# Peptides against a protein of PDB entry 4Z63: the designs that were tried, part 158

Target 1, 334 residues: chain A of PDB entry 4Z63
Amino acid sequence: LCLGMNDLTGNIPEDLFHLKRLNLLGIQENRLSGSLSREIRNLSSLVRLDVSWNLFSGEIPDVFDELPQLKFFLGQTNGFIGGIPKSLANSPSLNLLNLRNNSLSGRLMLNCTAMIALNSLDLGTNRFNGRLPENLPDCKRLKNVNLARNTFHGQVPESFKNFESLSYFSLSNSSLANISSALGILQHCKNLTTLVLTLNFHGEALPDDSSLHFEKLKVLVVANCRLTGSMPRWLSSSNELQLLDLSWNRLTGAIPSWIGDFKALFYLDLSNNSFTGEIPKSLTKLESLTSRNISVNEPSPDFPFFMKRNESARALQYNQIFGFPPTIELGHNN

## One batch from the design tools (peptide; made by RFdiffusion4, then SolubleMPNN)

Design b2_p19_2_s3 (from b2_p19_2, 8 letters changed)
Fold by OpenDDE base, seed 1:
Structure b2_p19_2_s3 (fold): chain B 334 residues (1-334), chain A 19 residues (1-19)
Amino acid sequence: as target 1 above (334 residues)
Amino acid sequence: SYITTDKDNPDDKDKPVFL
């Protein structure tokens, strides 16, 4: 049953939950309000539940043990409060959990040893607190992780050295500290292609450790951290780099010539730093900017990107990396 | 401008403007 993209209001009729053969319930992009009924438990054949972009409130019901076929739960952009229900945090069937842009709170706890099918997790823009869950690497299929805009104090856990499934990772605006430790850990994530760390590590030094290596890194965003230091030499070995945003930092020194050697680099923002010297002539040779054939069909993160012009401006949403226009921003440097 | 993955207003339930 697909009722998405309407102007439906009120609660879901309770009789809807009598549809025991229902595999897909999509009621997204409406004005549905109230609590999500516990009677969802009666939808024992449910494979996909999409309640996203509504006005739902209250706690998410702890009924996911009665939904053994549930693969997709989309609840982003609601008013859900409380924690992740225990049955949801232990779901062996769940492939994708999207609860971005809610009011969920407390410690983030997932039973990753039970969540054997989980491949995508979006919990961005919630009120989770405490530390990052050390057991996330136990989610052996977890590729896409957005934990942005939560209050995760401290450092990236050492256990994330073993996060082999991790491909797309966002921790933007999560009160993280120690960028040197974070990069030193995350370099061990052999499948990591996208790393977004914007609005963390406030005023720290960006490490220029030549021992750091991100082999498969395509997207690096570490903007608005007030980071000190220079363009990190270790980044020159990330030959697949497509997008780099280091804007709104306090980086100094020259823009190195190797920045133009990235064959796939189509988006570069180094603006609002303290870089000096000449613009490298190698930037004029970026193949991705001279050839129109950017392969638009590459895998992208499941989480959206937002381009913020300023702190008060409405962010532009980009669902894919290749949605960004080919860009070189070097403005507001010395 | 800068890129992030957090939207500033959790209450901004306006449909994303896809560019």
Scores: peptide ipSAE 0.467, ipTM 0.826, DockQ to the pose 0.416
Fold by OpenDDE base, seed 5:
Structure b2_p19_2_s3 (fold): chain B 334 residues (1-334), chain A 19 residues (1-19)
Amino acid sequence: as target 1 above (334 residues)
Amino acid sequence: SYITTDKDNPDDKDKPVFL
């Protein structure tokens, strides 16, 4: 049953929960309000539940133990409060959980040893507090993780050295500290292709440790951190780099010539730093900007990107990395 | 401009990410 993209109001009719053979319920992009009914438990054949983009409030019902076939739960952009229900945090069937842009709070707790099918987790823009959950690497299939805009004080856990499934990771605006430790840990994530760390590590030094290596890194965003230091030499070994944003920092020194050796680099923002010297001539030879044949069919993160002009400006949304225009921004240096 | 994955305004209708 697909009723998305309408102007439906009120709550879900109780009679809808008699549809025991229903595999898909999509009611997204409406004006549905009130609590999400506990009677969802009666939809025992449910594989996909999409309640996103509504006015739902209250706690998410603890009924996911009665939904053994549920693979997809989309609840982004609602007014949900409380924590993740215990049955949801223990779901062995769930592949994707999206609860971005709610009012969920408390410590983030997932039973990753039970969540054997979880591939994608989006909990961005909530009110979670405390530390990052150390057991996330126990979610052995978890590839896509957005935890942006929560209050995860402290450092990236040492256990994330073992996060081999991790491919796409965002921690933007999460009150994180110690960028040297974070990069030193995350370099062990052998499948990591996308790393977004914007609005963290306030005023720290960007490490220039030649022992750091990110073999599969395609997207690195570490913007608006007020980071000190220079262009990191370790990044020159990330031969697959496609997008680099280090804008709105306090980086100094020259832009190195090796920045033009990245064959796939189509988006570069080094603006609003303190870089000096000449623009490298190698940037005029970037193959991605001179040739039209970029292989556009690479897997992208499940979470959206936002381009912010400033902290108060309305963000432009990009659902895919290749949605960004080919860009070289070097403005506002010196 | 800078890139992030966080959005400040809950009322800003993101384009639906059809997952």
Scores: peptide ipSAE 0.469, ipTM 0.814, DockQ to the pose 0.660
Fold by OpenDDE base, seed 2:
Structure b2_p19_2_s3 (fold): chain B 334 residues (1-334), chain A 19 residues (1-19)
Amino acid sequence: as target 1 above (334 residues)
Amino acid sequence: SYITTDKDNPDDKDKPVFL
């Protein structure tokens, strides 16, 4: 049953939960309000539940043990409060959980040893507090992780050295500290292609340790951290780099010539730093900017990107990395 | 401008402008 993209109001009729053979319920992009009924438990054949972009409130019901076929739960952009229900945090069938842009709170806890099918997790823009969950690497299929805009004080857990499934990771604006430790840990994530760390590590030094290596890194965003230091030499070994944003930091020194050696680099923002010297001539030879043959069909993160003009401006949403225009931004340097 | 993955207002339910 697909009733998305309408102007439906009120609660879900209780009789809808009598549809025991229903595989897909999509009621997204409406004005549905109140609590999400516990009677969802009666939809025992449900594979996909999409309640996103509504006015739902209260706690998410603890009924996911009665939904053995549920693979997709989309609840983004609601008013849900409380924690992740225990049955949801233990779901062996769930592939994708999206609860971005809610009011969920407390310590983030998932039973990753039980969540054997989980491949995508979006919990961005919530009120989770405490530390990052050390057991996330036990989610052996977890590829896409957005935890942005939560309050995860402290450092990236040492256990994330073992996060082999991780490909797309965002921790933007999560009160993280110790960028040297974070990069030193995350370099062990051999499948990591996208790393977004914007609005963390306030005033720290960007490490220039030649022992750091991110072999498969395509997207690196570490903007608006007030980072000190220079362009890191370790980044020159990330030959697949497509997008680099280091804007709004306090980086100094020259822009190195090796930045023009990235054959796939189509988006570069080094603006609002303290870089000096000449613009490398190698930047004028970037193949990605001269040839139209960029493969637009590469896998992207499931979470959206936002381009912000300033901290108070309405952000432009980009659903795919290749939605960004080919860009070289070197403005507002000294 | 800078790139992030967080939206400024968690209560802003305005439909995203897809570019």
Scores: peptide ipSAE 0.449, ipTM 0.815, DockQ to the pose 0.408
Fold by OpenDDE base, seed 3:
Structure b2_p19_2_s3 (fold): chain B 334 residues (1-334), chain A 19 residues (1-19)
Amino acid sequence: as target 1 above (334 residues)
Amino acid sequence: SYITTDKDNPDDKDKPVFL
């Protein structure tokens, strides 16, 4: 049943919960309000539940043990409060959980040993507090993780050295500290292609440790951190780099010539730094900017990107990395 | 401009302008 993208108001009719053979319930992009009914437990054949973009409030009901076939739960952009229900945090069937842009709070706890099918997790823009869950690497299929805009004070857990499934990771605006430790840990994530760390590590030094290596890194975004230091030499070994945003930092020194050696680099923002010297001539030879054949079909994160003009500006949403226009931004360097 | 993955307002139910 797909009722998305309407102007439906009020509550879900109770009779809808008698549809025991229903595999897909999509009621997204409406004005549905109140609590999400516990009677969703009666939808025992449910594979996909999409309640996103509504006015739902209250706690998410702890009924996911009654939904043994549920693979997709989308609840983004609601007013949900409380924690992740225990049955949801233990779901062996769940592939994708999206609860971005809610008011969920407390410690983030997932039973990753039980969540054997979880491959995508979006909990961005919530009120989770405490530390990053150390057991996330136990989610052996977890590829896509957005935890942006939560209050995860402290450092990236050492256990994330073992996060081999991790490909797309965002921790933007999560009150993280110690960028040197974070990068030193995350370099062990051999499948990591996208790393977003914007609005963390305030005023720290960007490490220039030549021992750091991100073999498969395609997207690196570490913007608006007030980072000091220079362009990191270790980044030159990330031969697959497509997008680099280091804007709104305090980076100094020259832009190195090796930045033009990235054959796939189509988006570069180094603006609002303190870079000096000449623009490398190698930037004028970036193959991705001279040849029109950017492969549009590369895997992207499941979480959206937002381009912010300033902290108060309405952000432009980009659902894919290749949705960004080919860009070289070097403005506002001192 | 800078790239992030967070929205500033958790109550911002404004439909993103899809480009």
Scores: peptide ipSAE 0.464, ipTM 0.817, DockQ to the pose 0.410

Design b2_p19_2_s4 (from b2_p19_2, 8 letters changed)
Fold by OpenDDE base, seed 3:
Structure b2_p19_2_s4 (fold): chain B 334 residues (1-334), chain A 19 residues (1-19)
Amino acid sequence: as target 1 above (334 residues)
Amino acid sequence: SYITTDKDNPDDLDKPVFL
C-alpha cells in the first residue's frame, strides 16, 4: 500500500493494521501526526515500512520482534523521541534503518551481533549523545553509516580499525576530537570510499603523516573545521579520488602539483583557506574536467549531501556524488 | 561553500527541491 506524497492528515486508520499480508506500507510525505501505533506489530508480513516525512511524535514502538521480515524502515523527518527500541536494535532482518532528522536521544546502542543483515544506517540529525558505539564493526554487513549532527563527544573508537564493511561514513558536525587518531583508525577500513568529517576537530592540525593510506578513497570532505597545516602528502596515494572538499579551514602552504594527478577528480574545493603560491598547472590537465563524458554509474552513499553557502544559508541537497557539478573552487585564499 | 551531511534546521521539512 503506497499512500505517499499526499496531504493525508490525522492518524492511520486502525483497520489498516489488520492487513496481515501487507509487504509494503508507504505513507511518507504526508501530514500524519501523533504516535506511531503499536498495532504495526500486526503487519507480520511487512518487508518495507516508510513513514518518513510526516509529523509523527513520541517514541518508536518496541514491536519489531513481531516483524520478522522487515528489511527497510524509513522514518526520517519526523518528531520521534526516545531511543532506538530494543527490538529494532536487535532486528536480524533489517537491512536499512533511516531515522535521520528526528529527536532521538540518549546513547546510541545497537546489538550488532544480532543485526546480521544491517547494511545501511542513517541516524543523522538526532540528539544522540555520549560516545560512538564501539561495537558498530560487529555489524558485519554495515556499509553505509551516517551519524552526522549528533553529540558524540570524544574520538573515533579504536575498534573501527576492524570496520571492514564500512564504505560510506559521515560523522559531520558530531563534536569529534582528535583528527590524527580518527584518520589513523579509519585508514584501516579497506573498503572506505566516502568519508565526511565536516564541522569537527575545531582548530586541530590536519596530519601530514606519510604512513596514512586510504587506498579506495573517492570522496573526502573535511570542511569547516578550522584545521591548520598543509595539503596532506598521504592523500596523494588515494588514486581514485573524485571529490575533495577541504574548504573553510586554515590550511597553508602551496597547493601541491600532485592534486592534478587524480584522474577521476571532478570536484575540488579548497576555498576559504590560507593557501599561497601559484595554482598548479596540473589542475588544468584533470582528465575528468576535460571533454570525456565519464558516465560513472558508481555506488553512492545512501545519505544525502548538503552544500551550504554559509552557516545560515539553505543547503542544496545532492543525493549522489555525481550530482555535484564539476568544480574547482580556490577562492578566498590568502 | 562547503559540503556536509547534516541539516541545521530539523524543522525545515526538507521540501524536496524538485530540480
Scores: peptide ipSAE 0.410, ipTM 0.781, DockQ to the pose 0.412
Fold by OpenDDE base, seed 4:
Structure b2_p19_2_s4 (fold): chain B 334 residues (1-334), chain A 19 residues (1-19)
Amino acid sequence: as target 1 above (334 residues)
Amino acid sequence: SYITTDKDNPDDLDKPVFL
């Protein structure tokens, strides 16, 4: 049943929960309000539940133990409060959980040893507090993780050295500290292709440790951190780099010539730093900017990106990395 | 400008402009 993209109001009719053979319920992009009914438990054949972009409130019902076939739960952009229900946090069937842009709170707890199928997690823009869950690497299939805009005070857990499944990771604006530790840990994530750390590590030094290596890194965004230091030499070994945003920091020194050796680099923002010297001539030789053949079929994060002009401006949403225009921004360096 | 993955207003139900 697909009723998305309407102006439906009120609650879900109770009789809808009598549809025991229903595999897909999509009611996204409406004005549905009130609590999400516990009677979703009666939808025992449910594979996909999409309630995203509504006015739902209250706690998410703890009924996911009665949904043994549920693979996809999309609840982004609602008013949900409380924590992740225990049955949801223990779901062995769940592949994707998207609860981005809610009011979920408390300590983030997932039973990753039970969540054997979880491959995508979006909990960005919530009110989770405490520390990052140390057991997140126990989610052995977890590839896509957005935890942006939560209050995860402290450091990236040491356990994330073992996060082998991790490919796309965002921790933007999560009150993280110790960028040196974070990068030192996350370099061990051998499948990591996208790393977004914007609005963390305020005023720290960007490490220039040549021992750091991100083999498969395609997207690095560490913007608006007020980071000090220079262009990090370790980044030159990330030959697959496609997008680099280090804007709105306090980085100094020259832009190194190796920045033009990235064959796939189509988006570079180094603006609003304190870089000096000449623009490297190698930037004029970036193959990705001279050739029209961008591979449109590359895997992308499941979480959206937002381009912000300033802290008060409405963000432009990009759902795909290749949605960004080919860009070189070097402005506002003094 | 800068890239992030966080939405400024959690209560903003307005559809983002997709470019």
Scores: peptide ipSAE 0.433, ipTM 0.798, DockQ to the pose 0.404
Fold by OpenDDE base, seed 1:
Structure b2_p19_2_s4 (fold): chain B 334 residues (1-334), chain A 19 residues (1-19)
Amino acid sequence: as target 1 above (334 residues)
Amino acid sequence: SYITTDKDNPDDLDKPVFL
């Protein structure tokens, strides 16, 4: 049953939950309100539940133990409160959990040992507090993780050295500290292609440790951190780099010539820093900007990106990396 | 401008403007 993209209002009729053979319920992009009924437990054949982009409130019901076929739960952009219910946090069937942009709170706890099928997790823009869950690497299929805009404190856990499944990771605006430790840990994630760390590490030094290496890094975003230092030499070894945003920092020195050696680099923002010297002539040789054929068919994160012009401006949403226009921004430097 | 994955806008209930 697909009723998405309408102007439906009120509550879900309780009789809808009598549909025991229902595999897909999509009611997204409506004005549905109230609590999500516990009677969703009666949908024992449910594979996909999409309640996203509604006005749902209250706690998510703890009935996911009665949904053994559930692979996809999309609840982003609602008013859900409380925690992730225990049965959801222990779901062995769940492949994708998207609860981005809710009011979920407390400590983030997932039983990753039980969540054997979980490959995508979006909990961005919630009210989770405490530390990052150290056991996330135990989710052995988890490749896409958005935890942006939560009140996590402290550092990236040391256990994330073992996060082999991790491909796409966002921690933007999550009050994280110690960028040197974070990068030192995350370099061990051999499948990591996308790393977004914007609005963390306030006023720290960007490490220039030549021992750092991100072999498969395609997207690096570390914007608006007020980071000090220079363009990090270790980044020159990330030969697959496609997008780099280091804007709104306090980076100094020259823009190095090796920045133009990235064959796939189509988006570069170094704006609002303290860079000096000449623009590297090598930037004029970026193959990705001279050839129109950017391979649009590459895997991308499941979480959206947002282009913020300023803190008060409405962010533009980009669902894919290749949605960004080919860009070189070097403005507002010295 | 800068890229992030957090939308600060309380108007997050508004449908994303796809460019």
Scores: peptide ipSAE 0.432, ipTM 0.803, DockQ to the pose 0.410
Fold by OpenDDE base, seed 5:
Structure b2_p19_2_s4 (fold): chain B 334 residues (1-334), chain A 19 residues (1-19)
Amino acid sequence: as target 1 above (334 residues)
Amino acid sequence: SYITTDKDNPDDLDKPVFL
């Protein structure tokens, strides 16, 4: 049953929960309000539940133990409060959980040893606090993780050295500290292709340690951190780099010539730093900008990107990395 | 400009991520 993208109001009719053979319920992009009924437990055949983009409030009901076939739960852009329900945090069937842009709070806790099918997690823009959950690497299929805009004070856990499934990771605007430790840990994530760390590590030094290596890194975003240092030499070994944003930092020195050796680099933002010297001539020879036919249809993160002109500006949304226009921004350096 | 994955305004119409 798909009723998304309408102007439906009020609550879900209770008689809808009598549909025991229903595999898909999509009621997204409406004006539905009130609590999400506990009677969703009666939908025992449910594989996909999409309640996103509504006016739902209250706690998410703790009934996911009665939904043994549920693979997809989308609840982004609602007014949900409280924590992740225990039955949801223990779901062995769930592949994707999206609860971005809610009012969920407390310590983030997931039973990753039970969540054997979880591959995508979006909890961005909530009110979670405390530390990052050290047991996330126990979610052995978890590839896509957005935890942006929560209050995870402290460092990236040492356990994330073992996060082999991790491919797409965002921690933007999460009050993180110690960028040297974070990069030193995350370099062990052999499948990591996308890393977003914007609005963290306030005023720290970007490490220039030649022992750091990110073999599969395609997207690196570490913007608006007030980072000191220079262009990191370790990044020159990330031969698959497609997008680099280091804008709004305090980086100094020259832009190195090796920045033009990245065959797939189509988006470069080094603006609003303190770089000096000449623009490398190698940038004028970037294959991605000179050849029209780079059909690199690579998998993108499930979470959207936002381009902010400034902290107060309305963000432009991009659902795919290749939605960004080919860009070289070097403006507003000294 | 800078890139992030966080959104400040809940009313900003994110294009529906068809997951």
Scores: peptide ipSAE 0.393, ipTM 0.769, DockQ to the pose 0.671; fails the geometry check

